Peptides against a protein of PDB entry 6TME. Designs and how they scored, part 265

Target 1, 324 residues: chain A of PDB entry 6TME
Amino acid sequence: NRLKRAYIALQAWKKAFYSDPFNTAANWVGPDVCSYKGVFCAPALDDPSVLVVAGIDLNHADIAGYLPPELGLLTDVALFHVNSNRFCGVIPKSLSKLTLMYEFDVSNNRFVGPFPTVALSWPSLKFLDIRYNDFEGKLPPEIFDKDLDAIFLNNNRFESTIPETIGKSTASVVTFAHNKFSGCIPKTIGQMKNLNEIVFIGNNLSGCLPNEIGSLNNVTVFDASSNGFVGSLPSTLSGLANVEQMDFSYNKFTGFVTDNICKLPKLSNFTFSYNFFNGEAQSCVPGSSQEKQFDDTSNCLQNRPNQKSAKECLPVVSRPVDCS
Target 2, 324 residues: chain A of PDB entry 6TME as posed
Amino acid sequence: NRLKRAYIALQAWKKAFYSDPFNTAANWVGPDVCSYKGVFCAPALDDPSVLVVAGIDLNHADIFGYLPPELGLLTDVALFHVNSNRFCGVIPKSLSKLTLMYEFDVSNNRFVGPFPTVALSWPSLKFLDIRYNDFEGKLPPEIFDKDLDAIFLNNNRFESTIPETIGKSTASVVTFAHNKFSGCIPKTIGQMKNLNEIVFIGNNLSGCLPNEIGSLNNVTVFDASSNGFVGSLPSTLSGLANVEQMDFSYNKFTGFVTDNICKLPKLSNFTFSYNFFNGEAQSCVPGSSQEKQFDDTSNCLQNRPNQKSAKECLPVVSRPVDCS

## One batch from the design tools (peptide; made by RFdiffusion4, then SolubleMPNN)

Design b2_p25_6_s4 (from b2_p25_6, 17 letters changed)
Fold by OpenDDE base, seed 1:
Structure b2_p25_6_s4 (fold): chain B 324 residues (1-324), chain A 25 residues (1-25)
Amino acid sequence: as target 1 above (324 residues)
Amino acid sequence: SAAREEEEKKRKEYMKQKVADLLAE
């Protein structure tokens, strides 16, 4: 039966623990898996008269170990939360059998290897959190073809370009921060119809920002800081009617920061420090508004404090990048 | 189903926490 399979899986997992500092699995004894700490049972979706393991929550257990292939026997699991542990190795391909997977959170662990492509096999997946691991290599384009609500990829070792399929994503939250992504932000980004928050912090992204960013009408957080972006800010950013937090700091932007950007109706914080901007509208000046916070530090602005020297500015400002 | 309702409740809590974590980056 299903619970017997779950028992086999959970006992295999317990055996795969190297350290359990809080004795989380101390009660993982006997066939009554529904009594196990961190194991949650519910009536099966296909047969309410059958009790199945529907969820795992081992968050913050500081468990060291790995995920054994026997976890593929947990075929009724919809919620798998094991964040803030010390699990290592790879995500087992056997998890493809967990066809009800809805939320998969393995964040803040020691997982390695390429993107866990098994996540792409789950038809009902809505939340994917693999942040704060050591996943590496290319991001599969297919990740954005899924009907995900949230995609957390930050603090890994992902590299290469961001797939153009990003525009197909239905996610409201996407994080790329603190990886090794390179290249340009795809122009298809403007097609992300449900996007509320997107974070590119601390990558090797470059080129001009695509004009299509201005089509992100629902975005509330846009952070592209700590990259290698060049050129002027797109004038189309005036279309970000709901943006509250915007950060372009620590890039190589040039040109003029316009009034239309700084007067965005919902804008609360706009940081454009540590660039090579050579002008800003009065509405962009820090202290010009009580409702908005600005940071223009370390640019090439005239008559502003804490700016770069002429020696630092001249070579860059005199050779503006044309993004048109 | 009751199972789905419970799952949705957990989802809501999950999302709230994850958004908060995002903003804390």
Scores: peptide ipSAE 0.017, ipTM 0.538, DockQ to the pose 0.433
Fold by OpenDDE base, seed 3:
Structure b2_p25_6_s4 (fold): chain B 324 residues (1-324), chain A 25 residues (1-25)
Amino acid sequence: as target 1 above (324 residues)
Amino acid sequence: SAAREEEEKKRKEYMKQKVADLLAE
């Protein structure tokens, strides 16, 4: 019965293909769905004697089409990987029936519409990758209430502020890059206890960096480049004991880049170029260390190469934003 | 069991690659 439902779903999906350049679904014929290319069967969790469709992997198939509502019949699917295709439309609400969903990867497609709120209905979801699509609108705050290991949101059309609920996230990797997020980074960010990598690249984020960033003891990658951040770097960044890659380039930061930041014990690369910093410690100077790479290009630093002109610096440096 | 182990292995490899790709950007 379960495989029959899977057959109906998969045949409906095949019918929803506009183009299958690699003939991935060529063998999607007959009732033996477990033999279908990209379909993986496993014993059902509730009855080990019953074989069910547990996973879909159509990654890199370049398939054009849409996700039909009949996919909701794949109730045993825990892994759904369809990245690097040309699927369009919206994520069907019928997928709410896939209560075992563990990993959902629809990245590198042509999906549109708001955030797929159906993903919030999956109680066991651990991995969500919706990057490189055309999802738009606000990010639901509830996304961070999920016990996710990774959240990939980059390269979409998301707008508005980052939810304050971010501090509730248990994710090790979170990407906001290349969206239209605005406002400040929430102070609750420091509560992300499992965070290893966070990327804010290429948004419209602004304001001062919250001091609470310094509480991210496990973070190895922190990239806030290409935004509108202002003020000085928080002194609490000295608490980033495990940071290896840090990028604050292409912002409007001012003030002095301190020794305490540049001497972080695991820091390998620190890029703070294209800002309005007016001073840096000797430990921040490019070439000062063999183990660390620094980029101080295009700031307002004295006696450094490739800096902004006095004309460019004076209006900003003379009116520093006080974040205190 | 074997299928799950293989899937877990694929997941680990997938995650590793995704992280690597992210860092390369």
Scores: peptide ipSAE 0.011, ipTM 0.497, DockQ to the pose 0.362; fails the geometry check
Fold by OpenDDE base, seed 4:
Structure b2_p25_6_s4 (fold): chain B 324 residues (1-324), chain A 25 residues (1-25)
Amino acid sequence: as target 1 above (324 residues)
Amino acid sequence: SAAREEEEKKRKEYMKQKVADLLAE
C-alpha cells in the first residue's frame, strides 16, 4: 500500500524533527497522511483510482531536523518543497526512488556534503533549488545534461571550475553566485539557447570573458560582478539584444566601455564600477539617459568623479591583458 | 590602508544588497 509506505516515511521524518516551532507536524497523526499539513495527495499516474502522496510543501516552517532515509518510501512525490527550514545533514540517497521528482527545493537550509548526486538520478527533474546551504566540492558536469528549467546553486561552498557542459543546459535561470568557483567562464556558455538569467556574483572566476556571451540573445540578466575577470569587455556583447540588467562591477576589467554595449536596446541597468576601465563612451556616462542607469564609479576614467588614483590605475592600465 | 578599508566596506555593502536581491527573486 502506497499510503502505508508514505505513513512510515512521514512518521520517520516527524521523528527526525528536532524543532517544529509552528507545530507544522502537530496533525501528523494516524494513517490519513493526505490530511497532514504540508502533504498533498493526488491520483497516481499509473492508477487514477489510487490516491498517493504527490507533493510535500513545508516551506517557511523553520523546522530543525534531518531528512531520514525512509523518505525514499515517498515514491510518488513529484514536488518536494522544504525551503526556509533548518534541516541539516545530507540529502538521502534513498530519494533516488522518487523517480517522479519534478521540482526539488531544499533551499535555505543547513544541508552539507557534496553536491546531492541523487538529483541527477531523477529523469523528469525540471526545477532544482539547493541555494543557501553548505554544499561543497565540485559541481558534477552531468547537472547540465539534465533538462532543467532552473538551477539555483548560489550561496553554497562549491569549488572548482564551471563545467564546460554548461552549454548543454536548457535552463532559463542559472545561479552560481556566492560560491568558490574558479577558472574561466566556459566558451560553451553561448550555446545556452534558453538562458534568460545567469548570475556569477561573488566567486573566484578569472580570465577573459568569452566572446560567446554575445550569443545569448535571450538573456535579460547577466551578472558577473565580484570576481577576478580581466581584459576588455567583448565587443560581441552588442549581441545581447534583450539584456536588461548587466553587472560587471568589482572585477579587473580594462579598456574602453563602448557605445555598442551602453546602447543595447533593452538595457535598463549597467554597472561596471570598481574596475580599471580607462574610457567610456558618452552613452555610458551616468545621467546620459533617462531610460538607462549606469554606474562608472571607481574606474580609471578621466574627468569623472570617484575614480581610482593614477597610482592605482597605472600599473594595471599600462599592462592590459590581451584576450585574443 | 584607510582606502582599502573603505573599499572593503563598500564591497561588503554591495554584496549584501546583491544577496538580498537574489533572495527576493
Scores: peptide ipSAE 0.006, ipTM 0.380, DockQ to the pose 0.023
Fold by OpenDDE base, seed 2:
Order: structure tokens, then sequence, then C-alpha cells
Structure b2_p25_6_s4 (fold): chain B 324 residues (1-324), chain A 25 residues (1-25)
């Protein structure tokens, strides 16, 4: 019965393919779905004597098509990998029936529409990768209420603010890069106790960096480059005991880059170029350390090469934003 | 019951490894 449902689903999906350049679905013939390329069967969790479709892996198949609603019949699927294809349309709401979903990777496709809220219906979801698509609109706050290990949202069309619920996230990796997010980073960010990597690159984020960033003790990568952030770097950044890669480039930061930041114990690369910093500690100077790399290019620093002109600096430096 | 629990454990471990592999990409 379960395999029959899977057969219906997979045949409907094959019919929804517009192009299969590698003939991935060429063997998708007959009732033996467990022999299908990219289909993986396992014993059912509720009955080990029953074989079910537990996983789909069509990564890098360059398949053009859409996801038909019949995919909701794949009720035993826990792994769904379809990255690096040319699937279009929306994620079917019928996938809510896939209650065992653990890993959902639809990255590098042509999906459109709002955030796929069906992902929120999966109680056991741990991995969500929807990057490199055309998803749009607001990010639902509920995404961070889920016990996800990783959240990849980068290279989409998401707008609005980052939800304050971000602090509830248990994810080790979160990417917001290359969207249209705006507003401030929520102060609740410091509550992300498991965070290792967070990337904000290339959004429309603004305001001051929250002091609570310094509470991210496990963060190894923090990239806030290519935004509209203002003010000074929080002094609390000295608390980033495990940060290795830090990038604040291409913002509107002002003030002094302190020793406490540049002497972070595990800091390997610190890029603060293309801002309006008017001073830096000696420990922040490029070439001052063999263990650390710094980039101070295109700031308002005195006696440093490749800085902005006085004409560019004066209007900004003379009117520093107070983040206190 | 015990067999189901063992299979579930193995499945979870497998899935965890797959997630780890994806994070490494």
Amino acid sequence: as target 1 above (324 residues)
Amino acid sequence: SAAREEEEKKRKEYMKQKVADLLAE
C-alpha cells in the first residue's frame, strides 16, 4: 500500500518533468520504486517488515519541472534532496503529510512564492535549505521556533525585518545573505546559544549593531558586510571568544576599532574596510600580526593607505550616530 | 519494540550524518 502510493507520487513527478538531461528518471518504470534512481527505501519505523520510500536524492540532476501535489503521498520520506535542479513553481502544501521530514533541501532551483510555510508543519525538521531560489515576502517568525540545526535562506527575495524570534533558534548555521532584509538586527540575537555561523551579507539592514552580539560565545563566523549599519562597533564584541572570521565591510560604521576586538584569541580574518572608521588600535593594523589578517581599506583613518578623502569622511565622521 | 527503536536510532544517525555532510558543502 505505501509503495503503491509512492509509485503514484513518483509517476506524477516524472510526468511533471519538462527536461531530464541526464535521464535520471529513465528507470522510473514499474511498481518497484525502490529501484528508481534517486529513490531510497528503508524499513518503516512503525513496521520493520514494511519497506517504504524514506529518501529522495535528485541533487545535481539539472531536472526542469515542478513539484506536483501527489508528492504528498510520499508520507514516509524523511530526506528530500533536490538541489541544483531547475524546478519551478511553489512547494506543494500537500507535503504537510510528510510528517517524518528531517532534512529538506530544495536549494539552487527556481522556486517562487512566499516562504514555504509547509516546512513549519514538519515536527521533526532539523535541516532547511531553500537558498538560491526566488522565494519572496516576509520570513515567518515561527521558523526560529523550530529546533533546526541549520537554516539556509540566502540568495532569495525575502523582505522586511528579521524576526525577533531569532533568539529562540537552536541553529548552528544561519544565512540571510543576498536578500532584501531591512531594519536592525534584533537584540535577541545574543540568545542563539548554539550559533557557530551567521551571515547577513548583502541586505538592507541598518541601525546600530546590538551589544548582545558579544554574547555569541560559540560563533566562529560573523559576516555583516554590505549593509547599512551605522555607529561604532559594540565594545561587547570582545566577548566573541571563538570568532575566526569577522566581516563588517561595506557599511557606514564610525568610531574607533579597539584592541579588544582585534586581539580576539581565535580571530583569523577581520575585515572592516569600506566604512568610516576614524581610528584603529595598533593591533588592528594590517601586517601587525602574522596570525591575523586585517583589512582597513577605504575608511577615514589617518596615516593609512587607501583611505577615503577628507571630503568623503568629514560629513559622516562629524555626525557620528550614538548607539548608546 | 526494541527492534523498532534500534532501527529508528540507526535512521536518525544516518540522517544526522547526511545533515553534517550538507553543512560541510
Scores: peptide ipSAE 0.021, ipTM 0.589, DockQ to the pose 0.110; fails the geometry check

Design b2_p25_7_s2 (from b2_p25_7, 15 letters changed)
Fold by OpenDDE base, seed 3:
Structure b2_p25_7_s2 (fold): chain B 324 residues (1-324), chain A 25 residues (1-25)
Amino acid sequence: as target 1 above (324 residues)
Amino acid sequence: SSSLEKRYEEYKKKRYEEAKKKFLE
């Protein structure tokens, strides 16, 4: 009996709650799991005459607790949304039994440990949101082999390099922001054919930007701010025909910001402040356009306000990194 | 940024509503 298994799972989960401030699980009593607050039943995909637990929604319940292994009994769950709680511990390996998993949102919790590799076992997964947790270690390369629409990884403790497999991703949105990723952006990034938005904000990324970024024809948001990138901006960035928001601020970029970048047809905001750029085209000057917003603050530009001192600029500008 | 996060929340909400129709009806 599928609902009996669900009952066992949900009762085990209720026991795993340390605090339920809104009494969300107060009605989690008895075998009628379909009446439980935050539990949603639907006809089974394999047998429409059978009612199963197909969704969990405990968003914003402020529940403290953990995910017990018995949750693996919820084999019919396709939608699992438990964001904005205080769940701790690790994602149970037993969730590998949830083969219908379509959306998995555990964002804004207190989960720890390595990347939840159980997510890689779900063949039908389309949306993964694990942001605002304490996940750590390396990102498994296999995450980008998944046919995901979106991958939200920001505000965790992920380390190591971004996998080369990123180019295989079909995701439209990927967030790496506010982790501890290091190394270069893989050249394979240009192969992300469906990418609309990618953010690298606030990592330890370094090296030159790969020229292949210019192949991201569908990207509307590209944010690489607050990293350790060096060298000049790739000339191939002129290929970003649909970019609207671009941010390279708080890096160690050098060289000249060209017209070809600042005149991108859909560009609405371009921030390149807090770098070591030593020149910019007139089209890049803040206030030069009514349609575009620019920020050139704290560079090594001549005849511009709020620039770095010659003392700060000279050591860096005189030793440009060759990215060729 | 806060603006990006807002857009992502809106994106998530929209797709979630669509997914509900697919799996919960």
Scores: peptide ipSAE 0.602, ipTM 0.953, DockQ to the pose 0.831
Fold by OpenDDE base, seed 4:
Structure b2_p25_7_s2 (fold): chain B 324 residues (1-324), chain A 25 residues (1-25)
Amino acid sequence: as target 1 above (324 residues)
Amino acid sequence: SSSLEKRYEEYKKKRYEEAKKKFLE
């Protein structure tokens, strides 16, 4: 009986709670698991005459505890949302049995360990949110082989390089922000055909921006701020026909910011402050447009306010990195 | 940024409501 298995799983989970400030699991008593707060039953996809646990929603419950292996008995769960809790430990490998998993949101918890590779075992997964945890180590390349709509990885402890498989991703939104990613952005990034928003903020990324970024025709948000990028902005950025928000601030970019970038047709905000740019087109000057906002603060620009000193600029500007 | 996070929360909420209709109804 599927509901009996669910009962075993949910009782094991209740036992794994260290603190339940809102008494969310107070009614988790007896075999009628469909009456449990945060547990949602629906007709099984394989047999509409059978009622199964199809969803878990414990969002914002502030529950402290861990995920016990018995959760693998919830084989009919498609929606698992437990964000904004204090769950700790690792994601159980037993969750590989949840083959219907469609959305997995464990964001804003205290999970640790490597990337939860069990997420790779879910054939129907479309949404993955593991942000605001303590996941560490390498991002498995296989994550981008998944047919995901969104991948939220920000505010973790991921390190190493971004996998070249990123180009295979079908996701419209990907966040890498506030991790420890290093190396270059893979050239394969230009192959992300469905990408609308990508955020690299606050990593240890370096090297030149790949020219292939200009192939991201559907991108509306591109943020690469607070990294170690060098060289000039790729001329191919003129291909970002739909970009609205673009941020390259707090890097080590050099060269000239061109009209072709600043005149992008959908561009509403372009921040390139805190770099070593030594020139900008008139169209890039803050206040030059009523429709666009620019920030050129703390560069090596002549005749602009709030720029770096010649002493700070000269060593960098005189030795530009050639990205060609 | 806070603005990005807000947009992502809205995105998540919208898709979650759609998913509920698909799997829970």
Scores: peptide ipSAE 0.596, ipTM 0.952, DockQ to the pose 0.833
Fold by OpenDDE base, seed 2:
Structure b2_p25_7_s2 (fold): chain B 324 residues (1-324), chain A 25 residues (1-25)
Amino acid sequence: as target 1 above (324 residues)
Amino acid sequence: SSSLEKRYEEYKKKRYEEAKKKFLE
């Protein structure tokens, strides 16, 4: 009996709660699991006459606890939303039995350990949100082999390089922000045909930006701020026909910010502050457009306010990194 | 059959969409 298995799982989970401030699980009593707060039942896909637990929604419940292995008995769950809690420990490997998993949101919790590789075992997964946790180590390259619509990884402890498999991703939104990623952005990034938003903020990324970024025709948000990027901005960025928000601030970029970039047709905000740019086109000057906002603060620009001193600029500007 | 598989996938999609509407985002 599928509901009996669900009952076992949910009761085990209730026992794994250390704190339930809103008494969310107060009604988690008895065999009628479909009446449980945050439990959603639906007809089974294989037998519409059978009612099964199809989803969990415990968002914003502030529950402290852990995910017990018995959650692997929830084999019919397609939606698992438990964000904004205080769940700790690791994601149980037993969740590999949840082969119908479609959306997995464990964001804003206290999860630790490596990337939850169990998420890679779910063949139908479309949405993965693990942001605002303490996941660490390498990002498995296989994550981008998944047919995901969204990948939220920000505000974790992930390290190492971004996998070259990123180009295989079909995701529209990918966040890497506020991790410890290092190395270059892979050239394969230009193959992300469905990408709308990508955020690299606050990592240890370095090297030159790949020219292939200019192939991201559908990107509306590109934020690479607060990294260690060097060299000039790729001329191919003129290909970003749909970019609205672009941020390169707080890097080590050099060279000239070109007219072709600043005249991008949908560009609304372009921040390139806190770099070592030594020139900009007139179209890049803050206040030059009513439709576009620019920030050129703290560069090596001549005749602009709030620039770096010659002492700060000279050592960097005199030794530009060649990205060719 | 390919027809049965297609119907199953359509049903699965519908089920997911219906489930989403009942969840808090």
Scores: peptide ipSAE 0.020, ipTM 0.578, DockQ to the pose 0.085
Fold by OpenDDE base, seed 1:
Structure b2_p25_7_s2 (fold): chain B 324 residues (1-324), chain A 25 residues (1-25)
Amino acid sequence: as target 1 above (324 residues)
Amino acid sequence: SSSLEKRYEEYKKKRYEEAKKKFLE
C-alpha cells in the first residue's frame, strides 16, 4: 500500500523534527496522510484509481531537524518543496527511489556535505534549488547533462572549477553566485542554447572571459561581478543581442570598453566599476543615455570622477593580460 | 543581487503553480 509507506515515511520525518515552531506537523497523526499539513495527495500517474502522496510543501515552516532515510518510501512524490527551514545533515541517498521527482527545492536550510548526487538519479527532474545551504566540494559534471530548466546553486560552499559540461545544459537560469568556484569560465558556455540568465557573482573565478560568451544570443542577464577575471572584455560580447543586465564589476579587467558593448540593443544596465579599464567609448559614459545606466566608478579612466589613483593603476594597466 | 533573487522567487513561484496543476490536480 503506497499510503502506508507514506505514513511510515512521514512519521519517521516527524520524529526527525527537533523543533516545529508553527506546529506544522501537529496534525500528522494517524494513517490519513492526505490530511497532513503540507502533504498533497493526487491520483497516481500509473493508476488514476489509486491515491498517492504526490507533493510535499513545508516551505517557510522554520522546522529544525533532518531528512531521515525513510523518506525514500515516498516513491510517488514529484514535488518536494521544503525551503526556509532549519533542516540539517545530508540529503538521503534513499531519495533515489523517488523516480517521479520533478521539482526539488531544499533552499535556505542547513544541509551539508557534497553535492546531493541523488538529484542526478531522478530522470524527470526539471527544477533544482539547493541555494542557501552549506553544500561543499566539487560540482558533479553530470548535473549539466540533466534536462533541467533551472539550476540554483548560489550561496553554498562549492569549490573547484565550473565543469566543462556546462555547455550541455538546457537550463534557462543557472546561479553560481556566492560559492568558492575557481578557474576559468569554460569555453563551452557558448553552447548553452536555452540560457537566459547566468550569475557568477562572488566567487574566485579568474582568467580571461571566453569569447564564446558572445554566442549566448538569448541571455538577458550576465553577472560576473566580484571575481578575479583579467584581460579585456571580449569583442564578441557585441553578439549579446538580448542582454539587459550585465555586470563585470569588482574584477581585474583592463583595456577599453567599446561602443559595440555599450550600444547593445537591449542593454539597460551595464556595470563595469571597480576594475582597471583605461578607456571607454562615449556611449559607455554614465549619463550618456537616458535609456541605459552605466557605472564606470573606480577604474583607470581619464577625465572621469571616482577613479583609481595612478599609483594603483600603473602596475596593472602597464602589464595588460593578452587573452588572444 | 536582491533584485535577481526576487525575480528568481517569482519565477519559482510561477513554475511551482504550474507544476501543481500538472501533478496535484
Scores: peptide ipSAE 0.583, ipTM 0.950, DockQ to the pose 0.836

